# Designs tried in a protein design run: peptides against a protein of PDB entry 5KEZ. Part 139

Target 1, 320 residues: chain A of PDB entry 5KEZ
Amino acid sequence: NVAIYNPFRPWWERYQPVSYKLCTRSGNEDEFRNMVTRCNNVGVRIYVDAVINHMCGNAVSAGTSSTCGSYFNPGSRDFPAVPYSGWDFNDGKCKTGSGDIENYNDATQVRDCRLTGLLDLALEKDYVRSKIAEYMNHLIDIGVAGFRLDASKHMWPGDIKAILDKLHNLNSNWFPAGSKPFIYQEVIDLGGEPIKSSDYFGNGRVTEFKYGAKLGTVIRKWNGEKMSYLKNWGEGWGFVPSDRALVFVDNHDNQRGHGAGGASILTFWDARLYKMAVGFMLAHPYGFTRVMSSYRWPRQFQNGNDVNDWVGPPNNNGVI

## One batch from the design tools (peptide; made by RFdiffusion4, then SolubleMPNN)

Design b2_p19_2_s2 (from b2_p19_2, 10 letters changed)
Fold by OpenDDE base, seed 2:
Structure b2_p19_2_s2 (fold): chain B 320 residues (1-320), chain A 19 residues (1-19)
Amino acid sequence: as target 1 above (320 residues)
Amino acid sequence: MSAAEQQYQKYREMLAKLN
């Protein structure tokens, strides 16, 4: 991915890929393979956060400032380490003036235009699908158990399906023969927009963002909410079917939130209430649960905004 | 503002509609 130095190595640089090489701040491919092996040997499975919707931002400077040193040129859509070129992006397909998503009520924009400037891959092309599949298959062959698909809302479900259909079975050294990778898709569906979580049920599980939002409101006792109202928690609250849901109290994004919109989300900053929420989630049989493991950072609020919300995990001069 | 931060802003807007 792109190496960002201003601010100094933020967490979000990880979501701006320039290649599919397994060279990151976390280590090289050999170290990753070693980690996967050690984890699998003790029954801990690895799921990779796969960024396949896009490459880096269109405004990032060209050069070799990347975690694996690969050259890239966002301006010319040149990613030779893959390789991708201008033919592999949706620049000509997106019809907005800016090239970015401008209207989230237009499903075609949401999927064909750039997410906040991130170069949008032409996932309709078999070449692009194959390059992504090769990346994911390499990980599968190493021994990962599945994937979180980042920004799934911004990809056509059919394109995702086409990629998934190219995937190998899981590594038989650790998984039963014929096992398929576990897939969960990040889809932010809180209602009111044309893209629905149900559009993606055919590909695997989806994130249920209503879960943390509503649970936070209840545990905080906002608007007269009571714990007793959780009697029909799950589908009874309008959530997706349990067998399609991946649920969580918080994630890396909303830990960095403030004020309106995200205020209901419980995080470790509210330790007591957070423990209650996580405990409830783990005790309740709805959905596939994900527990957050995070870190503290020096929050500095200015005009209600944390100016340090970019801070990445604990590191030694940029090395994790 | 980073791309991720901008995405979060949209997320916040969506959450606000639920409240």
Scores: peptide ipSAE 0.026, ipTM 0.698, DockQ to the pose 0.257
Fold by OpenDDE base, seed 1:
Structure b2_p19_2_s2 (fold): chain B 320 residues (1-320), chain A 19 residues (1-19)
Amino acid sequence: as target 1 above (320 residues)
Amino acid sequence: MSAAEQQYQKYREMLAKLN
């Protein structure tokens, strides 16, 4: 991914890829293989956060300022490490003046235009689908069990399906023969927009962002909410079907208070309430559960906003 | 805007930091 130095190596630089090389501040491919092997050997499965909707921001300077030193040129849409070229992006398909999503009530813009400047891949093209599938299949060969598909809301479900259809079975060294990768898709559906979580049910599970938000309000006793109201927790609260739900108390975005869920989201900063929420989630049968493992950063609030919400995870392994 | 829409707007603002 791109190396951002202002602010200094933020967490979100990881979501601006310039190649599909396993070479980031988290480590190199050999280190990743080692981790996956060790985890699999004790029954811990790995699911990769796969950024396949886009490459880096259109305004990033061309050069080799990336975690693996790969050259890239956003201006010309040149990503030779893949390789991608100008033919592999939706620049000509997006009809907005800016090239960015301007109206989230227009599903076509949401999927064909750039997400806040991030170069939008033309996932309708078989070449692009194949390059992504090759990346994911490489990870499957290493031994991962599945994927979180980042920014799925911004991809056409049919394009996702086309990519998934190219995926290999899981590595038979650790998984039963014929096992398929576990897929869950990040879709923020809070209502009021044309794109729905149900659009993606055919591809796998979907993130249920209402879960953490509503659980937070209940445990915080906001708006007169009571724990007893959780008797019909799940579908009874208007959530997606249990077998399609990936549930969580918080994620890296809303942990910082500016993602879906807002101030209701419970995090490790509210230790007691957070433990209650996580405990409830793990005890309740609704959905597939995900537990957050995060880190502390020096929060500094100005006008209600943490100006240090960019701070990335600790890193001292020598990887620039 | 509904509460949900407001929260999503905050998410969009966060994403804008990627550039």
Scores: peptide ipSAE 0.027, ipTM 0.693, DockQ to the pose 0.071
Fold by OpenDDE base, seed 4:
Structure b2_p19_2_s2 (fold): chain B 320 residues (1-320), chain A 19 residues (1-19)
Amino acid sequence: as target 1 above (320 residues)
Amino acid sequence: MSAAEQQYQKYREMLAKLN
């Protein structure tokens, strides 16, 4: 991915890929392979946060300032390390003046235009699908158990399916023969927009962002909410079917005061309430649970916003 | 705009930092 130095190596640089090489702030491919092996050997499975909707931001300077040293040129849509070229992006397909998503009530824009400047891959192209599949298959062959598909809302479900159909079975060294990768898709569906989480049920599980938001409200006793109201928690609260849901109390985005749930989201900053929420989540059978492991950072609030929300995990001069 | 939509707007604003 792009190496960002202003601010200094933010967490979100990870979501600006310039290649599918497995060398990042976390280590190189050999180190990754070693980790996966060690984890699998003790029954800990690895799920990769796969950024396949886009490449880096269109405004990033061309050069070799990347975690693997790969050259890239966002201006010309040149990512030779893949390789991608101008033919592999939705620039011509997006009809907005800016090239970015301007109206989230337009599903076509949401999927064909750039997410806040991130170069949008033309996933309709078999070439692009194949390059992504190759990347994911390499990970599968290494021994990962599945994937979180980042920004799935911004990809056509059919394109995702086409990629998934190209995926190998899981590595039989650790998984039963014929095992399929576990897929969960990040889709923010809070209602009010045309794209629904149900659009993606065919590809795998979907993040249920209403879960943390509603649970936070209840635990905080906001709006007269009571724990007893959780009696019909799950589908009874309008959430997606349990077998399609990946649930969580917080994620990295809303932990920083942004995203679905707003101020209702419970985090480790509210330790007591957070433990209650996580405990409830783990005890309740609804959905596939994800527990957040995060870190403290030096928060600095200005006008209600943490100006240091970019701060990544503890590191040694940028190396995690 | 619903409360949910407002919250989502904040998310979009955060994503703008990626560019």
Scores: peptide ipSAE 0.026, ipTM 0.702, DockQ to the pose 0.071
Fold by OpenDDE base, seed 5:
Formats: structure tokens, sequence, C-alpha cells
Structure b2_p19_2_s2 (fold): chain B 320 residues (1-320), chain A 19 residues (1-19)
């Protein structure tokens, strides 16, 4: 991915890929392979956060400032380490003046235009699908158990399916023969927009963002909500079916939120309430649970905003 | 806006920091 030095190696640089090389701040491919092997050998499975909707931002300077030194040129859509070219992006399909998503009530914009400047891959093309599948299959062959698909809301469900149909079975050294990768898709559906979580049920589980948001308001006793209202927690609260839901109290994004909506999310900064929320989540049968493991950073609020929300995990001169 | 809608808005604003 892009290596950003101002600010110094922020967490979000990880979501600006320039290649599919397993060469990042976390380590190289050999180190990753070693970790996966050691984890699998003791029954711990690995799921990869796969960024396949886009490449890096269109405004990033061309060059070799990347975690593995690969050359890239956002201006010409040149990513030779893949390789991708201008033919592999949705620039011609997006009809907005900026080239970015401007209206989230237009499903076509949400899927065919750039997410906040991130170069949008043409996932309708078999070539692009195949390059992504090759990346994911390499990980499967190493021994990962499945994937979180980043920014799934911004991909057509049919394109995702086409990629998934190209995937190998899991590595039989650790998994039963014929096992399929576990797939869960990041879809932000809080209502009010045309794209729905149910559009993606056919591809695997989906994130239920209503879970953490509503649980936070209840435990905080906001808006007159009471713990007793959790009696019909789950589908009774309008959440997706339990067998399609991946649930969580917080994630890396909403952990850094602000305002009324962002403030409802419980995090480790609110230790007592957070423990209550996590305890409730783990005790309740609804959905597939994910527990957050995060870190402290030097928060500095200015006008209600943390100016240090970019800070990544503890590191040694940028190396995790 | 509901708390959930506000959260989604803040999420989008955070994504803008990628550039």
Amino acid sequence: as target 1 above (320 residues)
Amino acid sequence: MSAAEQQYQKYREMLAKLN
C-alpha cells in the first residue's frame, strides 16, 4: 500500500493498495506465512481484511513511496505490480462531475464512482476479477480461513459473486477437504438508502452496524431506552437474520467517531460500559460475534474532534 | 438525524481522510 509520512504512517494508509504483494508495515510474505502456519497449528484461524474495491487515492503522488517499493501512478491509473492500467477502472462509467460519489441515494454512483477519491476498480471485467481472485487464492493457499471484504457496499453483489466463484477450497493441511472460505462483507446499512444488506446475503455474512449503535444508546440509557427493551434483541429490533449477521460493539472506524451518532458507540475508553456491552454480546445468541482488540493513542480534541484519530498501532519507526 | 444516521455520516467524513 501507499506509504504516507505526513502524518507519520497513519492507520488508513493500509486501505490504499498499490499492489497485492504481502509486504506491509506488519511484515513480509514469509513472516505472514510463518504466522498463519503457527496459528493454524494451534487451532487459531486467520481472516484477511481484503481491500478489493479500489486502489489508492487519485491525488497521491506517483512514485515508489509504498510499503514494498512498488511503482504506481494514480494519475495515469498505472499499477504495474498487479498490473492494472486505465482500462481497469470505472472512470468512464461514473457520470458525476467530480468522479467521486456525490449522492448515496444513487446506487449506481455508490458502486461505479470513487469512494472519497479512491480509484474505483472495474469489477465487471473478468481480468480484474481474476487478478483479485489470484490475490485471494494466494492467501487461501497460504492457509487463511476466510475474508472480510472491505467496502462491499461499493461493489455490485454480482461482481463479488463472480470473484468468489473463482476461489479455491481451503488448504487441506488444516481444513477438511472441500471447505470454503468464510466470507463476511462490510455493508453499512443503517436505513434510508437504496443499497441494502440483503443485497449481499447470497455472498456470505454481512456486518450489522445497527447492533453497536443501538446497544450503545441502550446501555448509555439515552433517549429513554431501557435495558429491559433488549428482551427481543436481534431480529426483533429490525436487524438482519442471525445467520447472516456479523456483530460487534465497535470497530476501528466508529471507535474514532464523534458527534451524537459516533458518541453512542461504546469503546474501551468507556471501560465499564464497554465491558457490559461486550459481555452482553457474547452471552446473547444473535449473530456471529467479533471482539475488538485495539490500542490507546494520544487523543487530542479540538472543537469536539480528535486531531490524532489518524494514529496507528504502536510501532517502531513505522514498523509494527 | 438518528444516532445511527449520524454515525454513518461521520464514517464517510473519516473516509475522506484517505486523501
Scores: peptide ipSAE 0.027, ipTM 0.706, DockQ to the pose 0.069

Design b2_p19_2_s3 (from b2_p19_2, 11 letters changed)
Fold by OpenDDE base, seed 3:
Structure b2_p19_2_s3 (fold): chain B 320 residues (1-320), chain A 19 residues (1-19)
Amino acid sequence: as target 1 above (320 residues)
Amino acid sequence: MSAAEQQYQKYVEMLKKLN
């Protein structure tokens, strides 16, 4: 991914890929392989956050400022480490003036235009699908158990399906023969927009963002909410079917939230309430649960916003 | 806009949808 130095190596640089090489601020491929092996040997499975909707931002300077040193040129859509070229992006398909998503009520914009400048891959192309599948299959062969698909809302479900259909079975050294990778898709659906979580059920589980948001309001006793109202928690609260839901109290994004909805999210900063929420989540049968492991950073609020919300985990000169 | 600004915008837009 892009190595960002202003601010210095933020957490979100990981979501601006320039290659599918397994060399990042967390380590190289050998170290990753070693970790996966050791984890699998003790029954701990690894799921990879796969950023496959886009490459880095269109305004990033060309060069070799990347975690693996690979050259890239966003301006010319040149990512030779893949390789991708101008033929592999949706620049011509997006019809907005800016080239970015301008209206989230337009599903075609949401999927065909750039997410805030992030170069949008042409996932309808078999070449692009194959390059992504090769990346994911390499990980599968190493021994990962599945994937979180980042920014799934911004990909056509059919394109995702086409990629998934190219995937290998899991490594039989650790998984039963014929096992398929576990797939969950990041889709933010709180209602009011044309793209629905249900559009993605065919590909695997989806993130249920209503879970953490609503649970936060209940635990905080906001708006007259009571714990007793959780009697019909799950589908009864309008959440997706349990067998399609991946649930969580917070994630790396919304733990940095603001406003009414953002403020409802419980995090380690609210230790007591957070433990209550996580405990409830783990005890309740609804959905597939995910627990967050985060870190403290020097929060600095200005005008209600944390100006240090970019800060990544404890590191040594950017290396985790 | 810079890479940082782009990502920040992405983040903010996502947060809006979580509210």
Scores: peptide ipSAE 0.024, ipTM 0.526, DockQ to the pose 0.477
Fold by OpenDDE base, seed 4:
Structure b2_p19_2_s3 (fold): chain B 320 residues (1-320), chain A 19 residues (1-19)
Amino acid sequence: as target 1 above (320 residues)
Amino acid sequence: MSAAEQQYQKYVEMLKKLN
């Protein structure tokens, strides 16, 4: 991915890929392979946060300032380490003046235009699908158990399916023969927009963002909510089917919302309430649970926003 | 729009900015 130095190595640089090489702030491919092996050997499975919707930001300077040293040129859409060129992006497909998503009520914009300036890959192209599949298959062959598909809302479900159809079975050294990768898709659906989480059920599980939001409201006793109202927690609260849901109290994004993670969202900053929420989540059978492991950072609020929300995990001069 | 819905809208907007 791009190495960002202003601010200094933010967490979100990880989500600006310039290649599919497995060398990042966390280590190189050999180290990754070693980790996966060691984890698998003790029954800990690895799921990769796969950034396949886009490459880096369009405004990033061209050069070799990347974690693997790969050259890239966002301006010309040149990512030779893949390789991608101008033919592999949705620049011509997006019809907005800015090239970015301008109206989230327009599903076409949401999927064909740039997410906050991130160069949007043309996933309709078999070439692009194949390059992504190759990347994911390499990871599968290394021994990962599955994937979180980042920014799935911004990809057409059919394109995702086409990629998934190209994926290998899991590595039989650790998984039963014929095992399929575990797929969960990050889709932010709190209602009110045309793209629905149900659009993605065919590809795998979907993040249920209503879970943390609603649970936070209840635990905080906002709007007259009571714990007793959780009697029909799950589908009874309008959540997606349990077998399609990946649930969580918070994630890295909403930890960085207004105040304590965006109003109702509970985070480790509210330790007592957070423990209650996580405890409830783990005790309740609804959905596939994900527990957040995060870190503290020096928050600095200006006008209700943490100006240091970019701060990444503890590191040694940029190396994690 | 309820207070909760407004809150959720702000949340979504924030996430859109971060993503």
Scores: peptide ipSAE 0.015, ipTM 0.494, DockQ to the pose 0.058
Fold by OpenDDE base, seed 2:
Structure b2_p19_2_s3 (fold): chain B 320 residues (1-320), chain A 19 residues (1-19)
Amino acid sequence: as target 1 above (320 residues)
Amino acid sequence: MSAAEQQYQKYVEMLKKLN
């Protein structure tokens, strides 16, 4: 991915890929392979956060400032380490004036235009699908158990399906023969927009963002909410079917909120209430549960916003 | 702005609609 130095190595640089090489701040491919092996040998499975919707931002300077040193040129859509060229992006397909998503009520813009300037891959092309599949298959062959698909809302479900259909079975050294990778898709669907979580059920599980949002209001006792109202928690609260849901109390994004709109979300900053929420989640049978493991950072609020929301995990001069 | 930042902003906006 792109190496960002201003601010200094933010967490979100990880979501601006320039290649599919396994060279990151976390280590090289050999170290990753070693980690996967060690984890699998003790029954801990690895799921990769796969960023396949886009490459880095269109405004990032060309050069070799990346975690694996690969050259890239966003301006010319040149990513030779893949390789991708201008033919592999949706520049000509997006019809907005800016080339970015301008209207989230237009599903075609949401999927065909750039997310905040991030170069949008032409996932309709078999070449692009194959390059992504090769990346994911390499990980599968190493021994990962599945994937979180980042920004799934911004990809056509059919394109995702086409990629998934190219995937290998899981590594038989650790998984039963014929096992398929576990897929969960990040889709933010709180209602009110044309893209629905149900559009993606055919590809795997989806994130249920209503879960943490509603649970937070209940545990905080906002608006007269009571724990007794959780009697029909799950589908009874309008959530997706349990077998399609991946549930969580918080994630890396909403931990960095300033309390506006996302104030209901419970995080480790509210330790007591957070433990209650996580405990409830783990005790309740609804959905596939994900528990957050995070870190503290020096929050500094200015005008209600944390100016340090970019801070990444604990590191040694940029090395994790 | 990163993809994550954009998604968070949209998430916050949607939460405001629900509240």
Scores: peptide ipSAE 0.022, ipTM 0.599, DockQ to the pose 0.176
Fold by OpenDDE base, seed 1:
Structure b2_p19_2_s3 (fold): chain B 320 residues (1-320), chain A 19 residues (1-19)
Amino acid sequence: as target 1 above (320 residues)
Amino acid sequence: MSAAEQQYQKYVEMLKKLN
């Protein structure tokens, strides 16, 4: 991914890819293989956060300022490490003046235009689908069990399906023969927009962002909410079907207070309440559960906003 | 704007930081 130095190596630089090389501040491919092997050997499965909707921001300077030193040129849409070229992006398909999503009530813009300047891949093209599938299949060969598909809301479900249809079965060294990768898709459906979580049910599970938000309000006893109201927790609260739900108390976005869920989201900063929420989640049968493992950063609030919400995870392994 | 819309807007604003 791109190396961002202002602010200094933020967490979100990881979501600006310039190649599909396993070479980031988290480590190299050999280190990743080692981790996956060790985890699999003790029954811990790995699911990769796959950024396949886009490449880096259109305004990033061309050059080799990336975690693996790969050259890239956003201006010309040149990503030779893949390779991608100008033919592999939706620049000509997006009809907005800016090239960015301007109206989230227009599903076509949401999927064909750039998400906040991030170069939008033309996932309708078989070439692009194949390059992504090759990346994901490489990870499957290493031994991962599945994927979180980042920014799924911004991809056409049919394009996702086309990519998934190219995926291999899981590595038979650790998984039963014929096992398929576990897929869950990040879709923020808070209502009021044309894109729905149900659009993606055919591809796998979907993130249920209402889960953490509503659980937070209940445990915090906001708006007169009571624990007793959790008797019909799940579908009874208007959540997606249990077998399509990936549930969580917090994620890296809303942990910082500016993602879906807002201030209701419980995090490790609220240790007691957070433990209650996580305990409840793990005990309740609704949905497939995900537990957050995060880190502390020096929060500094100005006008209600943490100005240090960019701070990335600790890193001292020598990888620039 | 509804509460849900406001929360989504915050998310969008966060994503703008990616550039």
Scores: peptide ipSAE 0.021, ipTM 0.662, DockQ to the pose 0.071; fails the geometry check

